# Peptides against a protein of PDB entry 4Z63, part 304

Target 1, 334 residues: chain A of PDB entry 4Z63
Amino acid sequence: LCLGMNDLTGNIPEDLFHLKRLNLLGIQENRLSGSLSREIRNLSSLVRLDVSWNLFSGEIPDVFDELPQLKFFLGQTNGFIGGIPKSLANSPSLNLLNLRNNSLSGRLMLNCTAMIALNSLDLGTNRFNGRLPENLPDCKRLKNVNLARNTFHGQVPESFKNFESLSYFSLSNSSLANISSALGILQHCKNLTTLVLTLNFHGEALPDDSSLHFEKLKVLVVANCRLTGSMPRWLSSSNELQLLDLSWNRLTGAIPSWIGDFKALFYLDLSNNSFTGEIPKSLTKLESLTSRNISVNEPSPDFPFFMKRNESARALQYNQIFGFPPTIELGHNN

## One batch from the design tools (peptide; made by RFdiffusion4, then SolubleMPNN)

Design b2_p29_1_s2 (from b2_p29_1, 16 letters changed)
Fold by OpenDDE base, seed 5:
Structure b2_p29_1_s2 (fold): chain B 334 residues (1-334), chain A 29 residues (1-29)
Amino acid sequence: as target 1 above (334 residues)
Amino acid sequence: SEALAARREALAPLLDTGQFPEPLRDLPK
């Protein structure tokens, strides 16, 4: 049943929960309000639940133990409060959980040993507090993790050295400290292709340790951290780099010539730093900017990117990395 | 001035994965 993208108001009719053979319930992009009914438990055949972009409030009902086939739960952009329900945090069937842009709070707790199918987690823009959950690497299929815009004080857990499934990771604006430790840990994530760390590590030094290596790194975003130092030499070994944003830092020195050796680099933002010297001539030879044949079929994060041009501007949503125009921004380096 | 720099940083374009606290319906699709 798909009733999304309407102006529906009120609650879900109780009789809808009698549909025991229902595999898909999509009621997204409405004005549905009140609590999400516990009677969702009666939808025992449910595979996909999309309640996103509504006015739902209260706690998410703890009924997911009665939904043994549920693979997709999309609840982004609601007014949900409280924590992740215990039955949801223990769901063995759940592949994707999206609860971005809610008012969920407390410590983030997932039983990753039970969540054997979880591959995508988007909890960005919530009120989670405390530390990052150390047991996330126990979610053996978890590839996509967005935890941006929460209040995770402290450092990246040492356990994330064992996060072999991790491919797409965002911790943007999460009050994290110690970039040297974070990069030193995350380099062990052999499948890591996308790393977003914007608005963390305020005023720290960007490490220039040549022992750091991110073999599969395609997207690195570490903007607006007030980072000191220079262009990191370790990044030159990330031969698959496609997008680099180090804008709005305090980086100094020359832009190195090796920046033009990245054959797939189509988006470069080094603006609003303190770089000096000449623009590397190698940038004029970037194949990605001269050839239209960048393979559009590369895997992208399940979480969107949001670009806000200024405080008064609306954020542009980019569902794919290739939605970004080919860009070289080197402005405001003085 | 440091105050001007701080204000510029607050107004900085942000590439983020967290949804900005904007009215629910107004994100361009």
Scores: peptide ipSAE 0.251, ipTM 0.706, DockQ to the pose 0.090; fails the geometry check
Fold by OpenDDE base, seed 3:
Structure b2_p29_1_s2 (fold): chain B 334 residues (1-334), chain A 29 residues (1-29)
Amino acid sequence: as target 1 above (334 residues)
Amino acid sequence: SEALAARREALAPLLDTGQFPEPLRDLPK
């Protein structure tokens, strides 16, 4: 049953929960309000539940133990409060959980040993607090993780050295500290292609450790951290780099010529730093900026990127990295 | 000045994966 993208108001009719053979319930992009009914438990054949982009409030009901076939739960952009229900945090069937842009709070706890099918987690823009969950690497299929805009504190856990499934990771604006430790840990994530660390590590030094290596790194975003130091030499070994944003830091020195050696680099933002010297001539030789054949078929994170030009502007949503226009921003380095 | 830098930082283009908290009512269809 797909009722998304309408102007439906009020609550879900209770009679809808009598549909015991329902595999898909999509009611996204409406004006549905009130609490999400506990009677969802009656939808025992449910594989996909999409309640995203509504006005739902209250706690998410703890009924996911009665939904043994549920693979997809989308609840982004609602008014949900409380924590992740215990039955949801222990779901062995769940592949994707998206609860981005809610008011969920407390300590983030997932039973990763039980969540054997979880491959995508989006909890960005919530009110989770405390430390990052050390057991996330126990989610052996977890590839996509967005935890941006939560009130996490401290450092990236040492256990994330073992996060082999991790491919797309965002911790943007989560009050994290110790960028040197974070990069030193995350370099062990052999499948890591996308790393977003914007608005963390405030005023720290960007490490220039030649021992750091991110073999498969395609997207690195570390903007608005007020980071000191220079362009890191270790980044030159990330030959697959497509997008680099280091804007709004305090980086100094020259822009190195090796930036022009990235054949796939189509988006570069180094604006609002303290870089000096000449613009490398090698940037004019970037094949990705001269050829129209940007490969659109590359793996993208499940979480969107949001670009906001100013505080008053609405954020533009980009569902794919290749949705970004080819860009070189080097402005405001005085 | 630090105040001008802070104001510019507040106006900084943010590439983020966190949805900017927008009022639920103003969600683009």
Scores: peptide ipSAE 0.258, ipTM 0.704, DockQ to the pose 0.093
Fold by OpenDDE base, seed 4:
Structure b2_p29_1_s2 (fold): chain B 334 residues (1-334), chain A 29 residues (1-29)
Amino acid sequence: as target 1 above (334 residues)
Amino acid sequence: SEALAARREALAPLLDTGQFPEPLRDLPK
């Protein structure tokens, strides 16, 4: 049953939960309000539940043990409060959980040893607090992780050295500390292609450790951290780099010529730093900016990027990295 | 001033994966 993109109001009629053979319930992009009914438990054949972009409130019901076939739960952009219910945090069937832009709170706890199918997790823009869950690497299929805009504190857990499934990771605006430790840990994530660390590590030094290596790194966003140091030499070995944003830091020195050697680099923002010297001539040779042959068919993160031009502007949502216009921003470095 | 820097930083275009806490938009009609 797909009822998305309407002006439906009120709560879900209870009689809808009598549909025991229902595999897909999509009621996204409505004005549905109230609590999400516990009677969802009656939808024992449910594979996909999409309640996103509504006015749902209260706690998410702890009924996911009665939904043994549920693979997809989308609840982004609601008013959900409380934690992730225990049955959801233990779901062996769940592939994708999206609860971005809610009011979920407390410690983030997932039973990753039980969540054997989880491949995508979006919990961005919530009120989760405490430390990052050390057991996330136990989610052996977890590829996409967005934890941006939560109140996590401390460092990236050392256990994330073993996060082999991790490909797309965002921790933007999560009060993280120790960028050197974070990068030193995350370099062991051999499948890591996208790393977003914006609005963390306030005033720290960006490590220039030649031992750091991110083999498959395509997207690095570490903006607005007030980071000190220079362009990190270790980044020059990330030959697949497509997007680099280091804007709004306190980086100094010259922009190195190797920045133009990235054949796939189509978006570069180094603006609002303290870079000096000349613009590297190698930037004029970026094939990605001269040739339209950017393979648009590359896998993107499941989580969108949001770009806000100013405080009053609406954030633009980009569902794909390639939705960004080819960009070189070098402004405000003097 | 640190206040001016903070205000400029608040005005910075930000690439973020966190949805800006926009008021639950009235779904555009």
Scores: peptide ipSAE 0.321, ipTM 0.762, DockQ to the pose 0.095; fails the geometry check
Fold by OpenDDE base, seed 2:
Structure b2_p29_1_s2 (fold): chain B 334 residues (1-334), chain A 29 residues (1-29)
Amino acid sequence: as target 1 above (334 residues)
Amino acid sequence: SEALAARREALAPLLDTGQFPEPLRDLPK
């Protein structure tokens, strides 16, 4: 049953929960309000539940033990409060959980040993606090993780060295500290292609440790951290780099010539730093900017990127990295 | 000044994965 993209108001009719053979319920992009009914438990055949973009409030009901086939739960952009229900945090069937842009709070706790099918997690823009859950690497299929805009104080857990499934990771604006430790840990994530760390590590030094290596890194965003240091030499080994944003830091020194050696680099923002010297001539030879054939079919994060150009501007949503225009921003350097 | 830096930072283009609190109506068609 798909009722998305309407102007539906009020609650879900109770009789809808009698549909025991229902595999898909989509009621997204409406004005549905109140609590999400616990009677969802009666939908024992449910594979996909989409309640996103509504006015739902209250706690998410703890009924997911009665939904043994549920693979997809989308609840982004609601007013949900409380934590992740225990039954949801223990779901062996769940592949994707999206609860971005809610009011969920407390410590993030997932039973990753039980969540054997979880591959995508979006909990961005919530009120989670405490530390990052050390057991996330136990979610052996978890590839996509957005935890942006929470209050995960402290450091990236050492256990994330074992996060082999991790491909797309965002911790943007999560009050993280110790960028050296974070990068030192995350370099062990051999499948990591996207790393977003914007608005963390305030005033720290960007490590220039040549031992750091991100083999498959395509997207690195570490903007607005007030980071000191220079362009990190270790980044030159990330030959697949497509997008680099280090804007709004305190980085100094020259822009190195090796930045033009990234054959796939189509988006570069180094603006609002303290870089000096000449613009590398190699930047004028970037194949990605001269050749029309950017492969549009590359895997991208399940979470969107949001770009806000100014305070008054609407945020632009980019569902794919290749949706970014080819860009070289070098403005506002000294 | 730190205040000017902070004000510029507040005005900074942000590439983020956290959704800005936006009204439901502003979905791109």
Scores: peptide ipSAE 0.319, ipTM 0.752, DockQ to the pose 0.083; fails the geometry check

Design b2_p29_1_s3 (from b2_p29_1, 14 letters changed)
Fold by OpenDDE base, seed 1:
Structure b2_p29_1_s3 (fold): chain B 334 residues (1-334), chain A 29 residues (1-29)
Amino acid sequence: as target 1 above (334 residues)
Amino acid sequence: SAALAARREALAPLLDTGQFPEPIKDNPK
């Protein structure tokens, strides 16, 4: 049953929960309000539940043990409060959980040993607090992780050295500290292609350790951290780099010529730093900007990027990295 | 000035994966 993209109001009719053979319920992009009924437990054949973009409130019901076939739960952009229900945090069937842009709170706890099918997790823009869960690497299929805009504290856990499934990771605006430790840990994530660390590490030095290596890194976003230092030499070995944003830092020195050697680099933002010297001539020869053959079919994160150009502007949502216009931004380097 | 820097940072284009809290349109009471 797909009823998305309407102006439906009120609660879900209770009679809908008599549909025991229902595999897909999509009621996204409505004005549905109140609590999400516990009677969703009666939908024992449910594979996909999409309640996203509504006005739901209260706690998410702890009934996911009665939904043994549930693979997809989308609840982003609601007013949900409380934690992740225990039955949801232990779901062996769940592949994708999206609860971005809610009011979920407390410590983030997932039973990763039980969540054997979880491949995508979006919990961005919530009120989770405490430390990053050390057991996330135990989610052996977890590829996509957005934890941005939560009140996590401390450092990236050492256990994340073993996060072999991790491909797309965002921790933007999560009050993290110690960028040197974070990069030193995350370099061991051999499948890591996208790393977003914006609005963390306030005033720290960007490490220029030549021992750092991100072989598969395509997207690096470390904007608005007030980072000191220079363009990191270790980044020159990330030959697959497509998007680099180091804007709104305190980086100094010259922009190195090797920045133009990235064959796939189509988006570069180094604006609002303290870079000096000449613009590298190699930037004028970026193959990705001269040849339109950017493979549009490259895998991207499941989480969207949001670009807000100014305070008054609505954030533009980009669901794919290739949705970004080819950009070289070097402004405000004085 | 630190205040101008702070204001500029508040105005910074943010490439973020956190949804800016779009005001959940308050249900009109």
Scores: peptide ipSAE 0.289, ipTM 0.717, DockQ to the pose 0.096
Fold by OpenDDE base, seed 2:
Order: sequence, then C-alpha cells, then structure tokens
Structure b2_p29_1_s3 (fold): chain B 334 residues (1-334), chain A 29 residues (1-29)
Amino acid sequence: as target 1 above (334 residues)
Amino acid sequence: SAALAARREALAPLLDTGQFPEPIKDNPK
C-alpha cells in the first residue's frame, strides 16, 4: 500500500494494521501526526515500512520482534524521541534503517551481532550522545553509515580498523576529536570510498603521515575544522579521488602538483585556507574536467549530501556525488 | 579576529550529510 506524497492528516487508521499480508506500507510525505501505532506489530508480513516526512512524535514502538520480514524502515524527518527500540536494535532481517532528522537521544546502541543483514544506517541529525558504538564493525554487512550531526564525544573507536564492510561513512558535525587517530584507524577500512568529517577536530593538525593510505577513497570531505598543516602527501596515493573538500581550514604551504594527477577528480574545494604559491598547471589538465566521460553509474552513498552555498541559500540535496557540478574552488587563500 | 573567523565559518558553504533544520528540496533531476 503506497499513500505517499499526499496531504493526509491525523493518525493512520487502526484497521490498516489488520492487513496481515501487507508487504509494503508507504505513507511518506504526508502530515500524519501522533505516535506511530504499536499495532504495526500486526503487519507480520511487512518487508518495507516508510513513514518518512511526516509529523510523527513520541517513541518508536518496540514491536520489531513481531516483524520478522522487515528489511526497510524509513522514518526520516519526523519528531521521534527516545532511543532505537530494543527489538529494532536486534532485528536480524533489517537491511536499511533510516531515522535521519528526528529527535532521537541517548547512547546509540545496536546489537550488531544480531543485525546480520544491516547494510545501511542513517541516523544523521539526531540527539544521540556519548561515544561512537565500538561494536559497529560487528555489523558484518554494514556499508553505509551516516552519523552526522549528533553529539558524539571522543575518538573514532579502535575497533573500526576491522570495519571491512564500511564503504560510505559520515561523521560530520559530531564533536569528534583526534583526526590523526581517526585517519589512522579508518585507513584499515579497505572498502572505504566516501569519508565525511566536516565540522570536527577543531583546530587540530591534519596529519602528513606517509604511512597513511586510503586505497579506494573517492570522496574526502574535511571542511570547516580549522585544521592546520599542509596538503597531506598520503592523499596522493588515493588514485581514485573524485571529490576533495578541505575548505575553511587553516592549511598552509603550496598546492602540490600531484593534485592534477587525479584522473577522476571533478570537484576540488580548497577555498578559505592559507595556501600560498602558484596554482598547479596540472589542474588545467584534469581529465575529468576536460572529458565528458564521467561514469555516472558508480555506486553512491545511500545518504544524501547537503550543500548550502551561503546563509541565505537553501541547502541543495544531492543524492549522488555526480550531481555536483565540476568545480575548482581556490578562493580566499593568502 | 576570532569573531570574524567564527562569522565566516557560520557563513561557510557546508557540504554535510546532516539535514539542515529547513526542508531541503531535492535538486530537480
């Protein structure tokens, strides 16, 4: 049953929850309000639940043990409070959990040993606090992780060295510390292609450790951290780099010529730093900027990127990295 | 000044994966 993209108001009719053979319920993009009914437990055949973009409030009901076939739960852009319910945090069937842009709070706890099917997690823009869950690498299929805009404290856990499934990771604006440790850990994630760390590591030094290596890194965003240092030499080995944003830092020295050796680099923002010297001539020869053959069919993160160009501008949502225009921003350097 | 830096940072283009409080419209495909 798909009732999304309407002006539906009030609560879900309780009789709808008697549909025991229902595999898909989509009621997204409405004005539905109140609590999400516990009677969703009666939907024992449910594979997909989409309640996103509504006015739901209260706690998410702890009934997911009665939903043994549930693979997709989308609840982004609601007023949900409390934590992830225990039955949801233990769901062996769940592939995707999206609860972005809610008011969820407390410690983030997932039973990753039970969540054997979880491949995508979006919890961005919530009120989770404490430390990053050390057991996330136990979610052996977890590929997409957005934890942006939470109040996590401390460092990236050492256990994330074993996060082999991790491909797309955002921790932007999550009060993280120790960028050297974070990069030193995350370099072990051999499938990591997208790393977003914006608005963390306030005033730290960007490590220039030649031992750092991100083999499959395509997207690196470490903007607005007030980072000191120079363009990191270790990044030159990330031959698949497509997007680099190091804007709004305190980076110094020259922009190195190797920045133009990235055949796939189509978006470069080094603006609002303290870079000096000449613009590398190699940047004028970037194949991705001269050739139209950007392979649009590359896998992207399940989480969107949000770009706000100025305070008065609406943020633009980009569901694909290739939705970004080819860009070289080098403005506001000294 | 630290205040000017902070104001510039507040004005900074932000590439983020966290949703802004304002409803972000999808870029029309």
Scores: peptide ipSAE 0.287, ipTM 0.713, DockQ to the pose 0.087
Fold by OpenDDE base, seed 5:
Structure b2_p29_1_s3 (fold): chain B 334 residues (1-334), chain A 29 residues (1-29)
Amino acid sequence: as target 1 above (334 residues)
Amino acid sequence: SAALAARREALAPLLDTGQFPEPIKDNPK
């Protein structure tokens, strides 16, 4: 049943929960309000639930033990409060959980040993607090993780050295500390292609440790951290780099010539730093900016990027990194 | 001045993940 993109108001009719053979319920992009009914438990054949972009409030009901076929739960952009219910945090069938842009709070707790099918997790823009859950690497299929815009104080857990499934990771604006530890841990994630760490590590030194290596790194965003240091030499070994944003830091020294050796680099923002010297001539030879034949078939994060150009501007949503215009920003290096 | 730097940082373009409180426009494909 697909009823998305309407002006539906009120709550879900209780008689809808008698549909025991229903595999897909999509009611996204409406004005549905109130609590999500506990009677959703009666939808025992449900594979996909989409309640996103509504006015739902209250706690998410603890009924997911009665939904053994549920693979997709989309609840982004609602007013949900409380935590992730225990039955949802233990779901063995769940592949994708998206609860971005809610009011969920408390400690993030997932039983990753039970969540054997979980591959995508978006909990960005919530009120989760405390530390990052150390057991996330036990989610052996978890590839896509957005935890941005929460209040996860402290450091990246050491257990994340074992996060082999991790490919797309954002911790943007989460009050994290110790960038040297974070990078030293996350370099062990051999499948990591996208790393977003914007608005963390305030005033720390960007490590220039030549032992750091990110083999498959395509997207690195570490903007607005007030980071000190220079362009890190370890980054020169990330030959697949496509997008680099180090803007709004306190980086110094020259822009190195190896920045132009990245054949796939189409977006570079080094603006609002303290770089000195000449612009490397190698930047004028970036094949990605001169050739239109960029292969569009690259894996993208399940989470969108949001670009806000100034405080008064609306953010632009980019569902794919290739939606970014080819860009070189080197402005405001005074 | 430190105040001008702080004001510029508040006005900083942000490339982030997760929805801003303000209305987001989808990039037209």
Scores: peptide ipSAE 0.207, ipTM 0.667, DockQ to the pose 0.092
Fold by OpenDDE base, seed 3:
Structure b2_p29_1_s3 (fold): chain B 334 residues (1-334), chain A 29 residues (1-29)
Amino acid sequence: as target 1 above (334 residues)
Amino acid sequence: SAALAARREALAPLLDTGQFPEPIKDNPK
């Protein structure tokens, strides 16, 4: 049953929860309000639940033990409070959990040993606090993790060296410290292609350790950290780099010529730093900027990226990495 | 394909929330 993208108001009718054969419930993008009913437990055949973009409030009901086939739970952009229910945090069937842009709070706890099917986790823009959960690498299929815009304290856990499944990771604006430790740990994530660390590590030095290596790194975003140092030499070994944003830092020195050797680099933002010297002529040789039809046949994750041109400007949403216009931003380097 | 749609849904949020906050739905005041 798909009732999304309407102007439905009020509560979900109780009679809907008598549909024991229902595999898919989509009621997203409405004005549904109140608590999410515990009677969802009666939907024992449910594979997909989408309640996103509503006005739901209260705690998420602890009924996910009665939903043994649930693979997809989308609850983003609601008013949910409390924690992740115990039954949800232990779900062996769940592949995707999206609870972004809620008011969830407390310590983030997931039983990753039980969550054997979890491949995507979006908990961005919540009120989670404390430390990052050290046991996330125990989620052996977990590829996509967004924990941005929470209040995590401290550093990236040492256990993340063993996060082999991790491909896409965002920790933007999560009060993290120790960028040297974070990069030193995350370089062990051999499947890591996208790393977003914006608005962390305030005033730290960007490490220039030649021992750092990110073999499969395609997207690196570490903007607005006030980072000191220079363009890191270790980044030159990330030959698959497609997008680099180091804007709004305090990086100094010259822009190195090797920045033009990235065959796939189509987006470069080094703006609002303290870079000096000449613009490398090698930037004019970037094949990705000269070729109109980069049919990058790689199934780009259809990630919306946001671009914020100015501190006061609204972020522009781009639904695909490839939806970015080929861009070189080198402005405001003094 | 359903697999591509599922991959879109799975991957879209990571880049959205990380670099540039989605505008929080301004609660219509």
Scores: peptide ipSAE 0.025, ipTM 0.649, DockQ to the pose 0.147

